# Designs tried in a protein design run: peptides against a protein of PDB entry 3ESW. Part 194

Target 1, 322 residues: chain A of PDB entry 3ESW
Amino acid sequence: NNIDFDSIAKMLLIKYKDFILSKFKKAAPVENIRFQNLVHTNQFAQGVLGQSQHLCTVYDNPSWHSIVLETLDLDLIYKNVDKEFAKDGHAEGENIYTDYLVKELLRYFKQDFFKWCNKPDCNHCGQNTSENMTPLGSQGPNGEESKFNCGTVEIYKCNRCGNITRFPRYNDPIKLLETRKGRCGEWCNLFTLILKSFGLDVRYVWNREDHVWCEYFSNFLNRWVHVDSCEQSFDQPYIYSINWNKKMSYCIAFGKDGVVDVSKRYILQNELPRDQIKEEDLKFLCQFITKRLRYSLNDDEIYQLACRDEQEQIELIRGKTQ

## One batch from the design tools (peptide; made by RFdiffusion4, then SolubleMPNN)

Design b2_p24_4_s4 (from b2_p24_4, 15 letters changed)
Fold by OpenDDE base, seed 1:
Structure b2_p24_4_s4 (fold): chain B 322 residues (1-322), chain A 24 residues (1-24)
Amino acid sequence: as target 1 above (322 residues)
Amino acid sequence: KKLEELQQQLNLIKKYLEELKKKE
């Protein structure tokens, strides 16, 4: 009996697809109870949920995308991308163009557009006066600052003129297009929006140990790629653990299509205790939120994303074995 | 590309079979 291997393979693929789709069905009552109990009893879980409610959807704003594209020097950006693509990209295929775009956006953002702000310049003395600024502490926003999603304002006194300068920590990325300065939070917030404005698949990565960065899904590399706007870094997930010798416990990625624990990609050494939540509960939480984010998708979209998720999980397992 | 896709599908099928064996 000539075993029709093609027929068997097709049947196995159908059964596998059905199995994957079954995992993304509406949560059972028991799963809803587990979720509710977890977010009410575990502070870390509540924090992840709260972040997901903001970070997974806030950047999917067409009006913001238009404002970004109108603000950036697109002619310069595309000129530079075209120049780099013309050197090497034609041999590697059209999908690599997007990788060159992200690399140019990293360059443009750090070198031409945005500024790192340890201390603000004195509003009275002008540019390059940050060395004369003494921190006095932090306070709540005033009436004007509160219009731009500001939670905290750092207060500085000028040692030369004695005047007070306010450094509001704005969370409104459109306000950041105006101010063009900040620390890792402001950098990552605006850069995430910039990448989204080009129609890219982007995640916001939160690290518990006070850093944030992005991931971009490269169609050329067929994987999630580390992107740090502060460091002008592309595909260097090792920089924190190896180069900085940073100790870390959790890295969580937030995107429109899911929430993923990406700690294995970035925590290569000096792992801190993961004592904020049980590993099984964190896995459950991320999967549960991911299911909710995908409820409006069709079966084919769900299956494609699930295949991508599984490839990422395989990649993350292999990375620990190297 | 076809070989990578086939290998991806094979890996997914293997994982599926392992999960089925754990439920049994």
Scores: peptide ipSAE 0.018, ipTM 0.508, DockQ to the pose 0.521
Fold by OpenDDE base, seed 5:
Structure b2_p24_4_s4 (fold): chain B 322 residues (1-322), chain A 24 residues (1-24)
Amino acid sequence: as target 1 above (322 residues)
Amino acid sequence: KKLEELQQQLNLIKKYLEELKKKE
């Protein structure tokens, strides 16, 4: 009996595809009950759900993409990308070009476009006066600041002139294109939108221990790549645990097509207790939200994304980001 | 259970094929 291995392989692939597609069908009543109970009883789960409702969809705005592309110096960006691409002469040209683009966007954003703001400059005294600023606390936004999704406003007094300077913490990334300053939240928010505006597959990574960054899906590397705009960092997931010696408990990635616990990519040492939710419940929650995000996709799209998910899970288990 | 087993087997086969490709 000449075992036609090719025929067997094809049949196995068909069965596998059908199996994967079956997992992304409408949630069973029992899964809906479990989900509802989890988000009502667990505060961490409720927080993840709330973040997913915003972060998974907010950046998929074509009007915002147009505004971003009109605001950036595209001629400079592409000139620099083309220059670096031409040096490496790699025949595998189209996929690696996107990695060069992301690296240039990191450079451009940090060096030419956006500014870190620990303390604001005095509105009266002008540039380089942040050293004279004393924090008075925070308050709610005024009527004008509220138009730009402002949660809090930090208040500072100038020690030199005595005037008050307001530093609104805007969550509207279009407003950030104007202000061009902030901390890790503003940096990551606007940079996520910038990457999305180039048609890239991007996730927003939330760390429970007060940091945020991006992941970009590299077609060249065929994996999710760590991207931190604050650090001008590409593919350096170890910087937090190793270089900063940061203690962390949870890293959750939020994208258009899914929510994923990426803690294993970033928490390499100094792990804090993961006591906010049961591991099985967190896994269930992320999978459930991911299913909902994919309900409108066709069978081929669902299958391709599921294959990507499986590859990522294998990567996270092996610890082989090298 | 059988489908989960099949998935695990496929993942094992994929791992095995990747390891074979690295040895060539």
Scores: peptide ipSAE 0.017, ipTM 0.478, DockQ to the pose 0.052
Fold by OpenDDE base, seed 4:
Structure b2_p24_4_s4 (fold): chain B 322 residues (1-322), chain A 24 residues (1-24)
Amino acid sequence: as target 1 above (322 residues)
Amino acid sequence: KKLEELQQQLNLIKKYLEELKKKE
């Protein structure tokens, strides 16, 4: 009796698909109650929810994508991508080209486009005058700054000329295309939008310990890849825990298709207490938000994303990038 | 293509089941 292994495999896959899809059905009343109670009683959960409401959707703006693409030196970018791609002997049409694009965007962004700003230059004295700047504190935005989603303005006095320079912490990434300066927040914000503007699958990663970065889904590597614009880093998730010896508790990735606790990818040593929420509740929260983000997707899209999620979970459990 | 996709999915399921067994 030739066991039709193919038929059995197909049947198992159908059942598995149905099982996976069943998890993404509308939340049961009990799950909604649990969710509501969690976000109302746990501040960390409320914070994750609040971030998801912004970060999961804000970058999916076609108008912004157009502005980004019009602002970037695409000729330079693609010239460099093509050069490096050809140098490594890859054929046109390979999925690896996108990895080269992301690497060039990292280079371009850090070296040619955006500037790190610990302290601003003096508006009066000009470039390279940041050393002369003394912080006076922070204040709310003025009427002009408020137009660009500014929550805080850092105030500096020039020790040379005595003039005041304002460093608004803009959250509007389009304004950042103009200002072209900031810290990790501004870098990650604009760079996330840049990657999205190329049609890439990107997540914003929030670390509780005051850092932020991106993840890009590489079709070549078939996984989420660490991307830090500040560090010009591609696929180096270890840099924080190992190279910086940074202590961390939570890393949460926010994307259009889900919210994922990616702490295991980045917290390799020096783990801080994860005492802000129960692990089960965090898992539930991320799954619940992810489920909501996928409500409009068809069964095939849901299934594909679920397969991606499971692969990521396997990766995170094993602690090895396969 | 469909067979490759099927094989990939089966491999994913197998890996998932193996990892679940290690957590129990």
Scores: peptide ipSAE 0.020, ipTM 0.506, DockQ to the pose 0.240
Fold by OpenDDE base, seed 3:
Structure b2_p24_4_s4 (fold): chain B 322 residues (1-322), chain A 24 residues (1-24)
Amino acid sequence: as target 1 above (322 residues)
Amino acid sequence: KKLEELQQQLNLIKKYLEELKKKE
């Protein structure tokens, strides 16, 4: 009897799919209770939930995508992408084009579009006057600044002219298209929106030790790829732990389809104590939020995303063993 | 060693599944 291995494989795949889908069904009452208790008793869990409520959905705004695409020099961007793709990309297939696009967006954003602002220039003295600026502290936004989701305004005095310059820390990425300056927060916020505006799968990565960056899902590489707009960095997750010798405890990725602890990708050495939450509780929290984000998806979408999740978890395990 | 073996098996299963998906 010729064992129909193809039929057995198909049956196993169906059963596996059903098993995976069963995990994404509506949460059991016990899971809801555990979630509520965790969020009410653990400040770190509450913080992750709060961030997920904003970061997982805020960038999925078609109106913002249109404004971004109208603001960027698309002709320059695509000209450069096409040029680089024509050199090397044809041999690797069409999926590599998106990697070239992300690399060009990193270049364009850092070199042509956005500026790092450690201290603002003096509003009175003009350009390249930041060296003359003394910090006076921070205050709340004024009536105009409050229109652009501003929580804090840094105040600086010019040592040359004595005038006060305000540096509002805007959280509205559309306002950042106008101001075109900031620190890691503003850079990552606007760059995340830019990548989303090209229809890419993007996550916002929050590091507890005061840094933020992106991840992009490369169809060519078939994995999540580290992307840091501040560093013009593509696929260099080691830069923080190794190059900067940065000590870190948590890196959490926030996307439309899930929340994932990606600490294992970035914390390669100099690991700080992970004492803010139990590891099991953090895993549960991320899975629970991810499950909620996927409630409206169909079975095929859920299955595809679950396969991606499994692949990522395997990758993250391998990275620690290398 | 056991983790490496499990990873190798998972990679083999993945490759096998990808090959099956290309034949459909």
Scores: peptide ipSAE 0.017, ipTM 0.464, DockQ to the pose 0.054

Design b2_p24_5_s1
Fold by OpenDDE base, seed 4:
Structure b2_p24_5_s1 (fold): chain B 322 residues (1-322), chain A 24 residues (1-24)
Amino acid sequence: as target 1 above (322 residues)
Amino acid sequence: MLSPVEAVELRLAKELKEKILKEL
C-alpha cells in the first residue's frame, strides 16, 4: 500500500490548524486568574501590560498616518527607493521593494528629517548653540506642552546669554513631526509611526536597559527585521550586544498583533540576570496579551499570525536568521 | 521565499514523513 503522504500531510495540516486556533479561543478562567495574579504581584509584568496597552495600538491611527504622509517628502523618498530598486531589486521580486523603502526611510529620517538632541540649542542664540547649554534639571510640562502628551521637560540655561531653554520630552508623535528632534524615545516613537503610515507591520521594541528600536516584518526576508532609526540600522540586531558591548536583560516587542520577548535576537553576549520575572510567567504574559490582541481576528488571520510566530520562535531558538 | 504558512506546512509535512518512514 503506497502511503499517500500527501493525503496524510493534508489531514495533519487540518488538525494542526484546528489545534492552533484552539489556543486562541477565549482564555480559560484559570488563565485569567493567573494573569491577574501575575500583573498584581509582579512589577515587571505590570510594566509590560501597561506598555502593551499603549504601544500595541497607538500607532494604528489613520488620521496620524495621513498627517505623516503629508509631512514627509514622499517624492524624494520614492525617487530614492526607485533608484535603489532599479539597481538590484528587479532580480529579487516585488517584495524587496519594501525593504528598500524601509532603508530609505531610515536614511531620510536620520539625514534629512530628524535631529538628535543631547542638549537643545539656545532659543535666543540660535542654531548650533547646544554646547553652551547647562542642564538645570527637569520639571513638569506647562499648559502648552501638556497638550502634546509631555511627561517631563528638561530645563537648560545658556552660558552665553543666560536665557532658559525648555526641552519638552513629547510623547505625541505628531508634535515630533513639528519639533523634529529628540533622543532614542522620540526617534523610535515617530519612526514607528512613520513605518506604520506606509502600511507596514511594525513592532516597538523596548529594552529594559534604556534603549528602544523597531522591528519591521519583511515579506521579502519572511521575518522580523531589526530597525533602529537612531543608528540608521537595518537588520543588525547584533549592534547592541556585540558592537556596543551593551549589557541587557530584556527586549520586548510590542505590535498590534502581539507582544513578544525578542531578547534572544538582541542579547547575544553580556546577558544581565533575568530576575524580574520567571521565564515561564513572562512567556505566559506575552502569550496572554497576544491572545487578547487577536481576539477579534478571523481564523485565517489567527492561523497566519500563529505560523509567523512559530517561525519567529524557531529563528530565536536556532540563533540563525534565515 | 515561502510565506510563514507555507514554511510551517512544509516543515510539518517533512517531519511527518520522516516519522512515518522511521516507523516503517
Scores: peptide ipSAE 0.227, ipTM 0.774, DockQ to the pose 0.816; fails the geometry check
Fold by OpenDDE base, seed 5:
Structure b2_p24_5_s1 (fold): chain B 322 residues (1-322), chain A 24 residues (1-24)
Amino acid sequence: as target 1 above (322 residues)
Amino acid sequence: MLSPVEAVELRLAKELKEKILKEL
């Protein structure tokens, strides 16, 4: 009896697709109750939900994308991408072009566009005067600063001229196109928008231990790729745990299509206690939010994303970042 | 490289074949 394995496999795939689609149907009443109870009783869960409500949607703004593309030196960027692609890209296929684009955007952003700001320059003394700046503390935004989603303003006094310089911590990424300076938060915020403006699949990764970065979905590598604008880093998820010897507990990725615990990609050693939420509850929370984000998608889109999610979960379990 | 769908489907087909062959 020659078992037609191909016929059986085809039947299984149909049933599997139906099963996957069934998981993305409207949540059952019991799941809604569990979600509400979790968010009301667990502060970490509430924080993840709050972040998802902002980070999953804020960058999907066509008007912002246009402003970004008008602000960047696209001629320089594409010239550099084309140059690198002409050397090596033809052997690897057209999908590698996007990887070269992201690498050039990392270079351009760090080298030509944005500045790291430990301390601001003195507004009175001019450029390269940050060494003369003494922190006085932080305060709320003034009436002008509040227009640009400013949560806090760092205050500095110049030791040379005695004048006060304000360093607003803007959360409006369009304002950051003007100011062109900040720390990891401002870098990641604007760089996430930049990548989105090129039509890329991008996630914002929040680390509980005060760092943030991006992930880009590479069609060439067929996986999520670590991207850190501060470090000009592409596909180096190990830099935090290994190179920095950073201790970490949680890394959560926020994208338009889902929320994912990506801790296993980045926490390779020196893991801190994961005591903020039960592992089962975190898994449930991320899945529930992801399900909500996909409510408007068609069956084929849902299935494609679910297959991508499954591949990522297998990758994270196997520890294969290569 | 296989798309995510193709990769999942290939894996599932392989796993199914292996399970059937073990039960035979």
Scores: peptide ipSAE 0.320, ipTM 0.833, DockQ to the pose 0.806; fails the geometry check
Fold by OpenDDE base, seed 1:
Structure b2_p24_5_s1 (fold): chain B 322 residues (1-322), chain A 24 residues (1-24)
Amino acid sequence: as target 1 above (322 residues)
Amino acid sequence: MLSPVEAVELRLAKELKEKILKEL
């Protein structure tokens, strides 16, 4: 009897799809209790939840996307993308074009658009005066600064003229389109919005050890790709652990479709103790938040995302990020 | 390159085939 392997495989796939879909149904009462207890008793869990409530949804704003696209030099960007694509991209198909786009956006953002600001210039002395600036500390925003989601304002005194210069740490990415300066937080915030404005699938990656970056889902590479706007880096997840010799404990990715512990992608050596939460509880937390983010999706969307998640988990376990 | 869905489905089909062949 020739075993019809194809028929059996088809039947298995149907059952598998149903099984996957069953995991994304509304949380059982026991899961809700576990979640509530976890976020109320564990500060790290509460922090992850708080970040997810902002980072997973804030960038899905069509009005912001329009403002971004109106602000960027799209003609320059696409000219450069087309130039690079014309060299080698035609042989690889249309999906590689988006990788070229992200690489150009990294170049454009760092070289032409945004500025690193370790210290501000003196408001009185003008450009290239940051060397004369002494930090006095930080304070809360004033009435004007508070309009742009400003949590803190760094205060500097000019050693030359004695005047005070304020450096507000704006979290409003639209305000960052105006100011065009900041540190890793402002860079990653605005760059995440920029990538989203091109319709890309993007996650914000938070590292506990004071760094942030993006991930982009490449349809060409069929995986999540490391993207750091500060470093103009594409697909170099090793730069922190290997090149910087940075010690790290947690890297958490926040996207519209889920929250994922991506620590295994970036923490290749010098791992710090993961003592902020139990591994099982972190896994549960990320899965629970992800499940909530997907409640409005249809069965096919849920299945597609679940398959993507499975491939990512296999990648992370096997260490085959490159 | 295979989509994530295609990759999962092919893997599952392969694993199933291998399991069946081992039980035969």
Scores: peptide ipSAE 0.270, ipTM 0.808, DockQ to the pose 0.769; fails the geometry check
Fold by OpenDDE base, seed 2:
Structure b2_p24_5_s1 (fold): chain B 322 residues (1-322), chain A 24 residues (1-24)
Amino acid sequence: as target 1 above (322 residues)
Amino acid sequence: MLSPVEAVELRLAKELKEKILKEL
């Protein structure tokens, strides 16, 4: 009996597609109840939900993308990308160009565009005076600062002149294009918007242990790639666990198409207790939010994203066995 | 390089073929 494996495979793929699509249908009443109970009873779940409501959609703003592209030195960026692509990229095809672009954006952002601000310079004494600044604490935004989605303002006193300098922690990434300074939060916020402005698939990764970074989906590598603007790092997910010896419990990625626990990519050693939520509940939560984010997508888009998700899950499992 | 869809479909086709061949 000549088993037509191709015909059987085609039938299986149809059934598999239908099965995948069935998971992304409207949530059953029981799932809604479970979700509501989880977010009302678990603070970590509530936090993940709250972050998803912001981080999954805020960067999908065409007006912001235009402002970013008008603000960046695109001529310099593309000149540098073209230069690096001309060396090695022609052998690898057009898809590698976006990897070169992200690498140049990392360089440009860190070296030419944005500044790390541990302490602000004194507004009165001028540049390179941060060493003279003493923290006095934090307060709410004033009327001007509040216009730019400022949650908190760090207050510093100059030891030299005695004047107060305010360091507002702006969450408006457009304001960050002006201020061009911050810590990991501001860096990641603006850099996420920058990557999105080039039409890239980007996720914002939140680490519970006070760090944040990006992931970019490389069409060349066919996977999510670690991107840290603070470190000018591309595809170095190990830097936190290994190089920094950082202890971590949770890394959650937030993108327009889903919320994913990416802890397995970054927590390679020194894992802290994952005691904030049951693993099954976290998995359910991420899947439920992802399902909501994909509700308006067509069947082909849902299927493509589900295939990408499956490949990522396989990658995350294999990375622990190598 | 295979797209995620192509990679999944190829994997599923291989797994299916292997299962069928083991049952024969």
Scores: peptide ipSAE 0.282, ipTM 0.816, DockQ to the pose 0.751; fails the geometry check

